Peptides against a protein of PDB entry 5TUV. Designs and how they scored, part 218

Target 1, 107 residues: chain A of PDB entry 5TUV
Amino acid sequence: KEVIDRLRYLKAEIEDLELKERELDQQKLWLQQSIKNVMDDSINNRFSYVTHEDICNCFNGDTLLAIQAPSGTQLEVPIPEMGQNGQKKYQINLKSHSGPIHVLLIN
Target 2, 107 residues: chain B of PDB entry 5TUV
Amino acid sequence: AQECQNLEVERQRRLERIKQKQSQLQELILQQIAFKNLVQRNRHAEQQASRPPPPNSVIHLPFIIVNTSKKTVIDCSISNDKFEYLFNFDNTFEIHDDIEVLKRMGM

## One batch from the design tools (peptide; made by RFdiffusion4, then SolubleMPNN)

Design b2_p30_6_s2 (from b2_p30_6, 11 letters changed)
Fold by OpenDDE base, seed 5:
Structure b2_p30_6_s2 (fold): chain B 107 residues (1-107), chain C 107 residues (1-107), chain A 30 residues (1-30)
Amino acid sequence: as target 1 above (107 residues)
Amino acid sequence: as target 2 above (107 residues)
Amino acid sequence: MIIKSEKIKENVLFELSHLGLQKLSGKIAK
């Protein structure tokens, strides 16, 4: 009796949650597209940059590489491995499909 | 009953996913706001200076920042077309995307 | 998104987009 009522309640709630989750998924897609449209706008694109000062203010004391690449560029970070000389190897692989990659050394 | 317990677990799982998706939506909204603020800042700055910044003084979106110790030795291999980059580090590093940088900038 | 090399326990693949870095495959330790 009480268990049956609880089961019915839970099933109904789960159904409502499914609807809510789908709604959120649609909102996410809409917002992602909106962001893309805003960033792809010619005027916004012209001013879509940060300065060396901006980067330096965000980080202190370290060597910084600023890597600008086209959207869709793939970044691979392999598991660190031991090198021949006993030194661990840390690696980053970048592959662009639509344009050149630009690298700036900061600090 | 066991079925009731199973549904309780499923309910909780869905609630957690919904919470995560709500948080992700909020982050996307903040990203869009940060981007718009960046564009506005840059437009105003260029108006005040009556000129655009030098080409190699800014980093255009999208970009990533790689930070590592000042003592880290960095080796880079680049393809002829600059579509492929291979970075080797003899020490640990961190990668930050432009979204993280804009957050640190307070945009 | 922040990626720390110390947290990489397997090969990880990302894609750069207008939404920042998007993880395509692999797991990163928390």
Scores: peptide ipSAE 0.685, ipTM 0.918, DockQ to the pose 0.904
Fold by OpenDDE base, seed 4:
Structure b2_p30_6_s2 (fold): chain B 107 residues (1-107), chain C 107 residues (1-107), chain A 30 residues (1-30)
Amino acid sequence: as target 1 above (107 residues)
Amino acid sequence: as target 2 above (107 residues)
Amino acid sequence: MIIKSEKIKENVLFELSHLGLQKLSGKIAK
């Protein structure tokens, strides 16, 4: 009898949790769409940038490449492998489908 | 009894997923706030300067930052249309997206 | 998102979006 009661309780709770999870999924979807709308706004888009100073303040002592690319640009990072000369090869491949990629050397 | 145990495992699994989704939602909220703050900052700055920043002095979203040692040799191959980039590094690197940068900027 | 080349254990594909980098395939060691 105790087991039966426990089962009923657990099943009811799981059902409630399922509803909560779906609610969160919907909230996420709406928020993602909201973010997209905000970023696609003409005024916001005009001012959606960071400066060289901003980047430099975030990183110290390194060479920095700033790569601006259209949404949808694909970034491939292959497994580092040994090169022909014996040095380890680290690589980044970028492919845009909607516009050119712009690269800035920050420092 | 075994059924109770199974349901308890499922309950715990769902609770963990809910927790993760709640965290993800909060992250999205922060991202939106950060973006809005960025836009506001830039609008104010341009108003004070009475002009937009030079085109090559800013990095528009979306972007990524690649940081590597100053000693790293970077080789870049670019397609004619600049839709495709191939970067080769002789040492390790890190990639940071604009979301990460905005976080570091305190937006 | 931060991607460290040292953490790449297989070929990984990302997509740049309004939500930053989104992993499309592959796995990164944590």
Scores: peptide ipSAE 0.684, ipTM 0.919, DockQ to the pose 0.887
Fold by OpenDDE base, seed 1:
Structure b2_p30_6_s2 (fold): chain B 107 residues (1-107), chain C 107 residues (1-107), chain A 30 residues (1-30)
Amino acid sequence: as target 1 above (107 residues)
Amino acid sequence: as target 2 above (107 residues)
Amino acid sequence: MIIKSEKIKENVLFELSHLGLQKLSGKIAK
């Protein structure tokens, strides 16, 4: 029957898709580790920076804060809410666990 | 018939997940390429200048860029060890990670 | 990743890493 044949076909295809998904998961993990290794390399790490000019070329007309922080730093952005003074509050909370945070005013 | 329909839905769900994972993998590849290009650019620049850039003139990875209006009032509270930062804005802001910045830089 | 304050609908927590910002919790509207 056509329905039975379709069922068998779909089941077989789903199995193939499962294999494909697992393959992609492994590739992602591999690439993530590769990126980490490349960035942690002593020479690469020495040159892993951008300049003020780089940032200014990417953004125009705004106040720009550059925040450098160690990997693992947590960034919390709460819901903007009205403050007690009647002013809407916009906040960013940063918490590092391994080193100091460095902030530069670009514009 | 119902089983056939269920499997069709499952097939489509898996196809969509695979598509998303493929896209994410491509982004990781581009990230690695961008980082390598950045490193090469900086190495070449320092070689030409015969010196490293001045301290505090560059932003080391990882970093984020916070941009907001020139009119935005920014208040910052910093812990003694500089491990914690609290930013308050009186207006909206945007946060861009280093990956997005490298993209804008054309790396 | 780009985070716009206007898109924050609940408290969101991110982690900064070698892979940029990674969302740990919360939802951001598109």
Scores: peptide ipSAE 0.682, ipTM 0.918, DockQ to the pose 0.905
Fold by OpenDDE base, seed 2:
Formats: sequence, C-alpha cells, structure tokens
Structure b2_p30_6_s2 (fold): chain B 107 residues (1-107), chain C 107 residues (1-107), chain A 30 residues (1-30)
Amino acid sequence: as target 1 above (107 residues)
Amino acid sequence: as target 2 above (107 residues)
Amino acid sequence: MIIKSEKIKENVLFELSHLGLQKLSGKIAK
C-alpha cells in the first residue's frame, strides 16, 4: 500500500543522505588539510599577511588591536563581570604554547 | 502513519545537516581562495616595491582583530615570555578573526 | 567568526588556527 511504499522510499533516501553526509565530512577534512598545507608552505607563509591599511579599510572609527599569535593559541573570553568601583569588566585572555604573541595598535 | 512521520522528520533533519555542511564546505573553499589571493597580492606588491614591507606595518596570519570604542580604556598585562596576554576593557568589544577580515577585504 | 562581548553568557574558549577562531568550549548567544 501507499504507506508501505512511502516507508521504503524514505528509508532508502535516508540511507543515501547518510552516505552524502559522510562524503561531505571527508571533503571537509580534506579541504582543511589542504588549507593547512597551503598556509604552511614557506613561500605562501612569507606573504601571508595583511597591512594596517587593510585593517583600517575594514573597520571605521574604532580602536583596533591586531593580535598575531601562533596557531594553537588559546583565547579565553570570560563572562563580563562587575568589577571594582561598579565598573563592568570585559576581558580577553590569550595563551600561546609555541611562540610569542605580537600586538599592534591600529587607529 | 507514525513511523512514516518519524522517518520524514529524520529525512528533513539530515537534509538540513547536509545543507549546512555544504555551506561550510563552500566557506572553506572561499577561505582558501582568499588566502591565495592575499599571497598573490602581497607577492606582487613586494615585487613592484622591490622590498618587503616594514616589520611593524603588517600583521601575519593567523591573527585576530579586537574592535572597541575609541573611548574604551584598555589595560594589557604581558608575561615575561610574551606567551600570555591579559586584556582588560572597560567597555564592550568585538573580536574578528583573519577569515572575517579577508572577507571584508574582498579577497 | 565574530565574537561580541555582549553576547557572551558563559566563559568561552577559542583556539586560533589556520581556520580562524575555533570554539573549544562555551556557548555564545546568537
């Protein structure tokens, strides 16, 4: 009957979708590795930078901190809490494990 | 039937996940293209200038940009080895990664 | 990825990588 046919169809389709999802997962992994390889290439790495002008063109009228850090650097952003004197505190914590962090003030 | 409905829900769930994964994959492709374009741009620029940019004039990947008001007071504590940074802000901020910046740059 | 301090409802940990910022833990409100 119609219901049985629909069930069979849906089950088959779900199976196909499962395969498709796994395919996409593999493609993602492959592409991520590809990106890493491209970025780690010595020549590409040499030119993997943006300028102050680039940053300024992307943001207007604010204070900008450019923070360069090695891959794997951890960034912690805690919940903003009320600090002393009734001033709300906003915080960023950075910890690198493989090299120094470099900070540039822009604007 | 209930079973049919359950499978249809599952089908839809999988379709949505696949759609999301496809979108993420496209983003990764664009990221790689953007990076390659960045490298090409910089390489060409340095060739034309016959010199690399000054060290403090560029931000090497990976990086983040912290955006905050001009009025925001920023305090920074740095470890001796510069592996650890603590930033305190008296106002709200935004953090943008290099991927976002490259997008804004139109790479 | 864009992180707005105003949308942080719990401590969030990220890792910087060649793929930009990757959230390791915590939730960020949309």
Scores: peptide ipSAE 0.672, ipTM 0.917, DockQ to the pose 0.894

Design b2_p30_6_s3 (from b2_p30_6, 10 letters changed)
Fold by OpenDDE base, seed 3:
Structure b2_p30_6_s3 (fold): chain B 107 residues (1-107), chain C 107 residues (1-107), chain A 30 residues (1-30)
Amino acid sequence: as target 1 above (107 residues)
Amino acid sequence: as target 2 above (107 residues)
Amino acid sequence: MIIKSEDILENVLFELSHLGLQKLSGKIKP
């Protein structure tokens, strides 16, 4: 019957899709590792920076904080809540495990 | 049959997931290219200047940019080892990662 | 990735990596 044929076809297609998905997963892992290797290269690492001008060209009219931290640093952004003084509090928490965090006021 | 319907749903789910993964891979490729372009730019700039930029004039990757109004009061608490930072804002803010900045820079 | 404080629906945890920010937990308004 048509249903049986459709089931067989769908099962075969799903199997092919599973293979494709696994292939993409592996490609992602490879590319992520490649990016890491490229960025960790001594020469590339030496030149892995942006300037204050670069940042200012990307943003205007506001206060800009540049926060440089080691890879793996955790960033927590709590839900804005009403503070003790009746003011809404907006907060950012950073925690590094491998090195100091550096903060620069850009604008 | 119900089985056929279930498989069709699964098929569609996998197709969508594959599409998403393909898009993510493309983004990673672009990120790697952007980084390489950044390195090339900086390397060329330093060659022309015959000197590296001042240490505090650049922001090394990885980094984030916090954007807030000039009227925003920012309070920062820092641990002794500078591994932990707590930022308090009395108004809204935006966080931009380095990838977003590189995109805006046209890298 | 751009995160707006006004879009935070739950406490959000990110990790800074070679690939920018990675959201580990929490909900952000789409």
Scores: peptide ipSAE 0.705, ipTM 0.918, DockQ to the pose 0.908
Fold by OpenDDE base, seed 4:
Structure b2_p30_6_s3 (fold): chain B 107 residues (1-107), chain C 107 residues (1-107), chain A 30 residues (1-30)
Amino acid sequence: as target 1 above (107 residues)
Amino acid sequence: as target 2 above (107 residues)
Amino acid sequence: MIIKSEDILENVLFELSHLGLQKLSGKIKP
């Protein structure tokens, strides 16, 4: 029956797709670990920076805060709410657990 | 027939997930390439200058850039150990991570 | 990743890592 044949085909294809999906998951994990290893390398870490000029070239006409923080630093952005004076409050909260946070005013 | 339809839906769902995972994997690859290009650029630049850049002239990864209007008033509260920062803005802002910055830099 | 303050629908928590900013919780306008 055509339906039976179609079912068999679909089941086989789905099984193949499942294998492909798992393969991609593994590749992602390997790549993530690779990225971490590359970035943590002593030489690469030494040169893992951007300049003031780099940042200025990416943004025009605004105030720019460059915030360097250790990996694992948590960044909280609350919903903007009205302040006591009727102005909306926009906030950023940063919490590091492994080292100090450094802030540079670029513009 | 209904089972066939159900399997077709599942097949399509899996295909979409695979597509998404492939895209995510590609992004990770590009991130790694961008980082390597950054490191190479900086190594070359320091070799030409025969010295490292001044400590406060560069931003080390990982970092974020907060972009806001020049008219925005920014208040900052810092913990004693500099592990916690609270930023208050009287206007809207944008946050950009280092990945996006590297993209804008053409790395 | 770009996050606009105007797009925050719920309090959002991110983590900074070697992968850039990763959203841990909250909702951002698509």
Scores: peptide ipSAE 0.699, ipTM 0.917, DockQ to the pose 0.911
Fold by OpenDDE base, seed 1:
Order: C-alpha cells, then sequence, then structure tokens
Structure b2_p30_6_s3 (fold): chain B 107 residues (1-107), chain C 107 residues (1-107), chain A 30 residues (1-30)
C-alpha cells in the first residue's frame, strides 16, 4: 500500500537525518575546540586585539565603552525597570572570576 | 495515515534543526577565519611599525562594545579588585561582542 | 551577537568566551 511504503520511507529518512544531526554536533564541538586552541596559542594571543580606530570605524556618533574581560566573565543584563526616582534603569553587571576587567572609553 | 502525518512533522522538525546547525557551523568557520585575519593584520602592522602598539591603545580579545547615545549618563561602580563592574545607564544601550565587531571590520 | 537593552524580556545572563557572548539564561526578543 502507498501509505505503508511512505511510512517505511519516512522512517528510513529520519534515521538518516539522525546520523546527519549527530555528525553536525561533532563537527561543532571539533570546531569550537579548534578555535579555542588557535586563540590560546601564544603568538595568536599576542596579536588578538583591535584598535580604537577599528572600533570607531564600526560605530558612529555614540558613546562607546570597550570592556575587555577574561573568558568566563559573566554578563548580566536585567530587564529595564522604572527606578524609585522615576527614571528607567538600564544596567549591565559584570563578574569575572579569573582576572580584572578593563574598560576603555572610545567616544 | 495519522502515523504518516506524525512522521512528516518529525521529518520537518529534524530538517529545520539540521539547517540551523549547519548555519551555526558556518558562523564558527567564519569566526575562525576572521580571527586569523586579525592576527595577521596586527602582526604585519607591528612589523611595519617596528614596535607594538602603546599600552591601553588596543582592546584585547575577548571584549564587548557597549554603545549608547552621547547624551546617556553612565555611572560605574567597580570593586576593589576590578573583578566586578556595575554600569547604570539612564537610556538604552546596545552590546556587541568581539565576533560582531570583527564582522563589521571586514575581517 | 548584538544585544539591545530594549530586547530584554527576562533578566539575561551571558558568559563571555572565545566564542563571543553565550546566553546562559533569560529571554531576548528575536
Amino acid sequence: as target 1 above (107 residues)
Amino acid sequence: as target 2 above (107 residues)
Amino acid sequence: MIIKSEDILENVLFELSHLGLQKLSGKIKP
């Protein structure tokens, strides 16, 4: 029957898709580790920076804060809420566990 | 018939997940390429200048850029060890990670 | 990743890493 044949076809295809998804998951993990290794390389790490000019070329007309922090730093952004003084609060909280955070004012 | 329909839905769901994972993988590849290009650019620039850039003139990865209006009042509280930062803004802001910045730089 | 303060639907927690910002919790407007 056509329905039975379709069912068999779909089941077989789903199995193939499962394999494909697992393959992609493994590739992602591999690439993530590769990126980490490349960035942690001593030479690459030495040159892993951008300049003030680079940042200024990417943004115009705004105040720009450049925040450098160690990997693993946590960034919390709460929902903007009205403060007790009637002013809406916009906040960013940073917490590092491995080193100091550095902030530069660009514009 | 119902089983056939269920499998069709499952098939489509898996196809969509695979598509998303493929896109994410492509982004990781581009990130790695961008980083390598950045490193090469900086190495070449320092070679030409015969010196590294001055301290505090560059932003080391990883970093984020916070942009807000020039009219925005920014208050910052810093812990003694500089491991914690609390930023308060009186207006909206945007956060851009280093990956997005590298994209804008054309890396 | 770009995060706009206006897009925060729930308190969001990110982790900064070699892979940029990674959302750990919270909701952001698509």
Scores: peptide ipSAE 0.699, ipTM 0.916, DockQ to the pose 0.912
Fold by OpenDDE base, seed 5:
Structure b2_p30_6_s3 (fold): chain B 107 residues (1-107), chain C 107 residues (1-107), chain A 30 residues (1-30)
Amino acid sequence: as target 1 above (107 residues)
Amino acid sequence: as target 2 above (107 residues)
Amino acid sequence: MIIKSEDILENVLFELSHLGLQKLSGKIKP
């Protein structure tokens, strides 16, 4: 009796949660598209940058590589492996499909 | 009953996913706000200076920042068309995307 | 998103987009 009522309640709640999750998924897609549209706007795109000072203020004491690449660029980070000389190898691979990659050394 | 317990587990799973998705939406909103603030800042700065910044003094979005120790040796191989880059490090590194940088900038 | 080389458990593939880095495959330490 009580168990049956609980089952009905849980099933109904799960259905409501399914609807809520789908709503959130749609909102996410909408917002992602909105962000894309805003960033692709010609005026906004012109001013879509940070300065060397901005980067330096965010990091202190380290060597910094600023890598600008087109949207869609793939970044591969392999698991670190031991090299021939006993030194661990740390690697980053970048591949763009639509334009050149630009690299700036900071600090 | 076992069925009731199973549904309660499923309910909890869905609630957690919904919570995560809500958080992700909030982050996207903040990203959009940060971007708009960045654009506004840059527009104002260029107006005050009556000139755009030098081409190599700024980093255009999208970008990533790779930070590593000052002692880290970095080797880079580049394709002729600059579409592919291979970076080798002799020590650990961190990768930060532009979203993280904008957060650190307080945008 | 912040990625540390020490947190890579498998080869990881990302895509750079207007939404920052998006992980396509691989495992990263939580």
Scores: peptide ipSAE 0.701, ipTM 0.917, DockQ to the pose 0.903

Design b2_p30_6_s4 (from b2_p30_6, 10 letters changed)
Fold by OpenDDE base, seed 1:
Structure b2_p30_6_s4 (fold): chain B 107 residues (1-107), chain C 107 residues (1-107), chain A 30 residues (1-30)
Amino acid sequence: as target 1 above (107 residues)
Amino acid sequence: as target 2 above (107 residues)
Amino acid sequence: MIIKSENILENVTFELSHLGLQKLSGKIAP
């Protein structure tokens, strides 16, 4: 009856949505790869930088650390915990596997 | 029927995921455009200056920016090979990736 | 992506890539 017809319709629609979702997933993968290729291009890589001025224009009134690291570098941010001295500890751990990390202090 | 209701919930869930994925794709496209604009800007700037920028005046991608209060005390320990960094802050901080910076730059 | 230390609910691990920071594990408050 009416319910059966509705079920059939919904199932068909969900099937179409599944196809659409898979299409979008594939597009995302290709786009991500495209971005990687563009950034890894020798000419683009040569000019893939920002200046101190750029950073300063994005932030005001703060101390800024600029950390450049190779792709794949791991960043760990522990949950802030109370230290033995009674002060909360805020930490950042960086680990690179393919090259050195460079840190610049800005402001 | 209960089955119809279940499918309608699933349908709605899928529609929301599709919407999210479409938005994510758009963001990736904008990221790629921003990067290309950055490269173009830098190429033009170096052409006008007839030289590359000073080595320590630029930050190469990928990078992150850590911003914190001017009053924050920052301690850093570095491995011999500079592959590992440990930062300690006595106050809260924020981490911004290069994508966020490019957005703020209007690229 | 913006990460605030105040919003860390669980030890968080990220990977730096061409796509910016990618969260690998941990919880961050909305």
Scores: peptide ipSAE 0.684, ipTM 0.916, DockQ to the pose 0.900
Fold by OpenDDE base, seed 3:
Structure b2_p30_6_s4 (fold): chain B 107 residues (1-107), chain C 107 residues (1-107), chain A 30 residues (1-30)
Amino acid sequence: as target 1 above (107 residues)
Amino acid sequence: as target 2 above (107 residues)
Amino acid sequence: MIIKSENILENVTFELSHLGLQKLSGKIAP
């Protein structure tokens, strides 16, 4: 009896959780679309930038590369491997499909 | 009893997923707020300056920041159309997206 | 999102978008 009752309770709760999860999934989709719409707005897009000062204030004492690229740009980071010279190779590959990539050296 | 245990595991798994999705949703909300704050800041700043910032003095979204030691040697290969970039580093690096930068800026 | 080269376990691919970096493939250590 106790086991049966527990089973029934668990099944009912899982059903409720399934509904909640689907609700959250839908909310995420709507919010993502909302963000896109806000960012694509002409006025917002015009002012969607940060300054060199902003970046410098976020990082200390390092070389900083700012890479601006169109949405959809692919970024590949291979696993660091030992090179022929006996040193590890660290790489970043960028590929845009809709426009040029712009790189700025900050520090 | 095994069935009860299986359902309890499933219940907990779903609860954790829901928790994660709730957290992700909150992050998206914060991202949207941060972006709006950024836009407002920039609009106000340009109004005070009575001019837009120089083209190469700002980084437009979306962007990434790559930071590495000042001692790191960076080599870059660029395609003719600037659609492809290959960066080689002789040391470790970090990549930060614009969302992370906005967080650090306190937006 | 912060990606450290030292945490790359497999070749990783991201997409840059209005939502920041979105991992498409690969594994990154926590």
Scores: peptide ipSAE 0.693, ipTM 0.917, DockQ to the pose 0.917
Fold by OpenDDE base, seed 5:
Structure b2_p30_6_s4 (fold): chain B 107 residues (1-107), chain C 107 residues (1-107), chain A 30 residues (1-30)
Amino acid sequence: as target 1 above (107 residues)
Amino acid sequence: as target 2 above (107 residues)
Amino acid sequence: MIIKSENILENVTFELSHLGLQKLSGKIAP
């Protein structure tokens, strides 16, 4: 009886948790759409930028590449491999489907 | 019973997923707030300056920042339409998205 | 999101969006 009662309790709890998880999924979708709408607003879009100074203040002593690309741009980072000369190769591949990519070199 | 143990494992798995999703929702909320703060800051700054910032002094969202040592050699290949970029580094690098940058800016 | 080249375990693909970088495939070490 005790085992049966525990099983019943667990099944009921799991069902409640499933409902909660679906609720959170819907909230996530709603919030993501809200963010998109806010960013796509003409006025917000006009002012959706950071300055060179902002970036410099976030990083110290490094070479920085600032890469602006359209939404949907794909970024590929392959696993580092040894080159022909014994030097490790590190790569970044970018592919945009809707517009040009812009790169700024900082520091 | 084995069945009871299996359900307890399932319950725990669902609880962990829910916790993760709750955290993700909070992050999305913070992202939206950060973006709104950024827009407000920029609007106010441009009003005070009575002009927009120079074109190459700002980085529009969305963007990424690639940081590496100042000694790192960077090679870049660009397609004719600038839709594809290939970066080669002779040393390690880090990639930061705009969300991370806004966090560092305290937005 | 922060991606370190040293933490790449497999070839990783991301998509840039209004939500920052979204991982589409591959594995990154914690």
Scores: peptide ipSAE 0.692, ipTM 0.918, DockQ to the pose 0.907
Fold by OpenDDE base, seed 4:
Structure b2_p30_6_s4 (fold): chain B 107 residues (1-107), chain C 107 residues (1-107), chain A 30 residues (1-30)
Amino acid sequence: as target 1 above (107 residues)
Amino acid sequence: as target 2 above (107 residues)
Amino acid sequence: MIIKSENILENVTFELSHLGLQKLSGKIAP
């Protein structure tokens, strides 16, 4: 019957889509590893930087903090809450495990 | 049949996930290209200058940019080893990662 | 990735990596 044929078709298509999704997952993993390898290369690492001018050209009118930290550094941003003094507090917590964090004030 | 409808919903769900994964994969490709372009730019620039840039004139990857108003008061507490940072802001802020910056740079 | 303090719905934790900021926990408004 038409319903049975439709069911068979849908099941087969879903199976094909599942294969496609797994393929994309593998491609993602491969590309992520490729990016890591490229960035970890000694020559590329030496030149993996932006300039002060680059940052200034990307942002205008505000105070900028450029924070360089090792890969794996954890960043915590809590919900802004009212402090005891009646002022809202906005926070950023950084924790590195493999090296020091460097901060540059821009503008 | 209800089963047919259920499978059609599942089919659509998988199609949407695949679409999202394809988009994410494209973004990763662009990220790798942007990084390679950055490295090439910097290598060429240093060759032209016959020297590396001053240490405090560049920000090494990975990094983040914190953007806040010129009027925002920023307090920073730093651990002795500079592995931990606590930033306090009296107003709202934005955080941009290096990928976002490279996009804005047109890399 | 752009994170705005105003969009934080829960305390958020990120990890900095070669892939930029990766959210580990918490909620951010779209």
Scores: peptide ipSAE 0.690, ipTM 0.917, DockQ to the pose 0.900

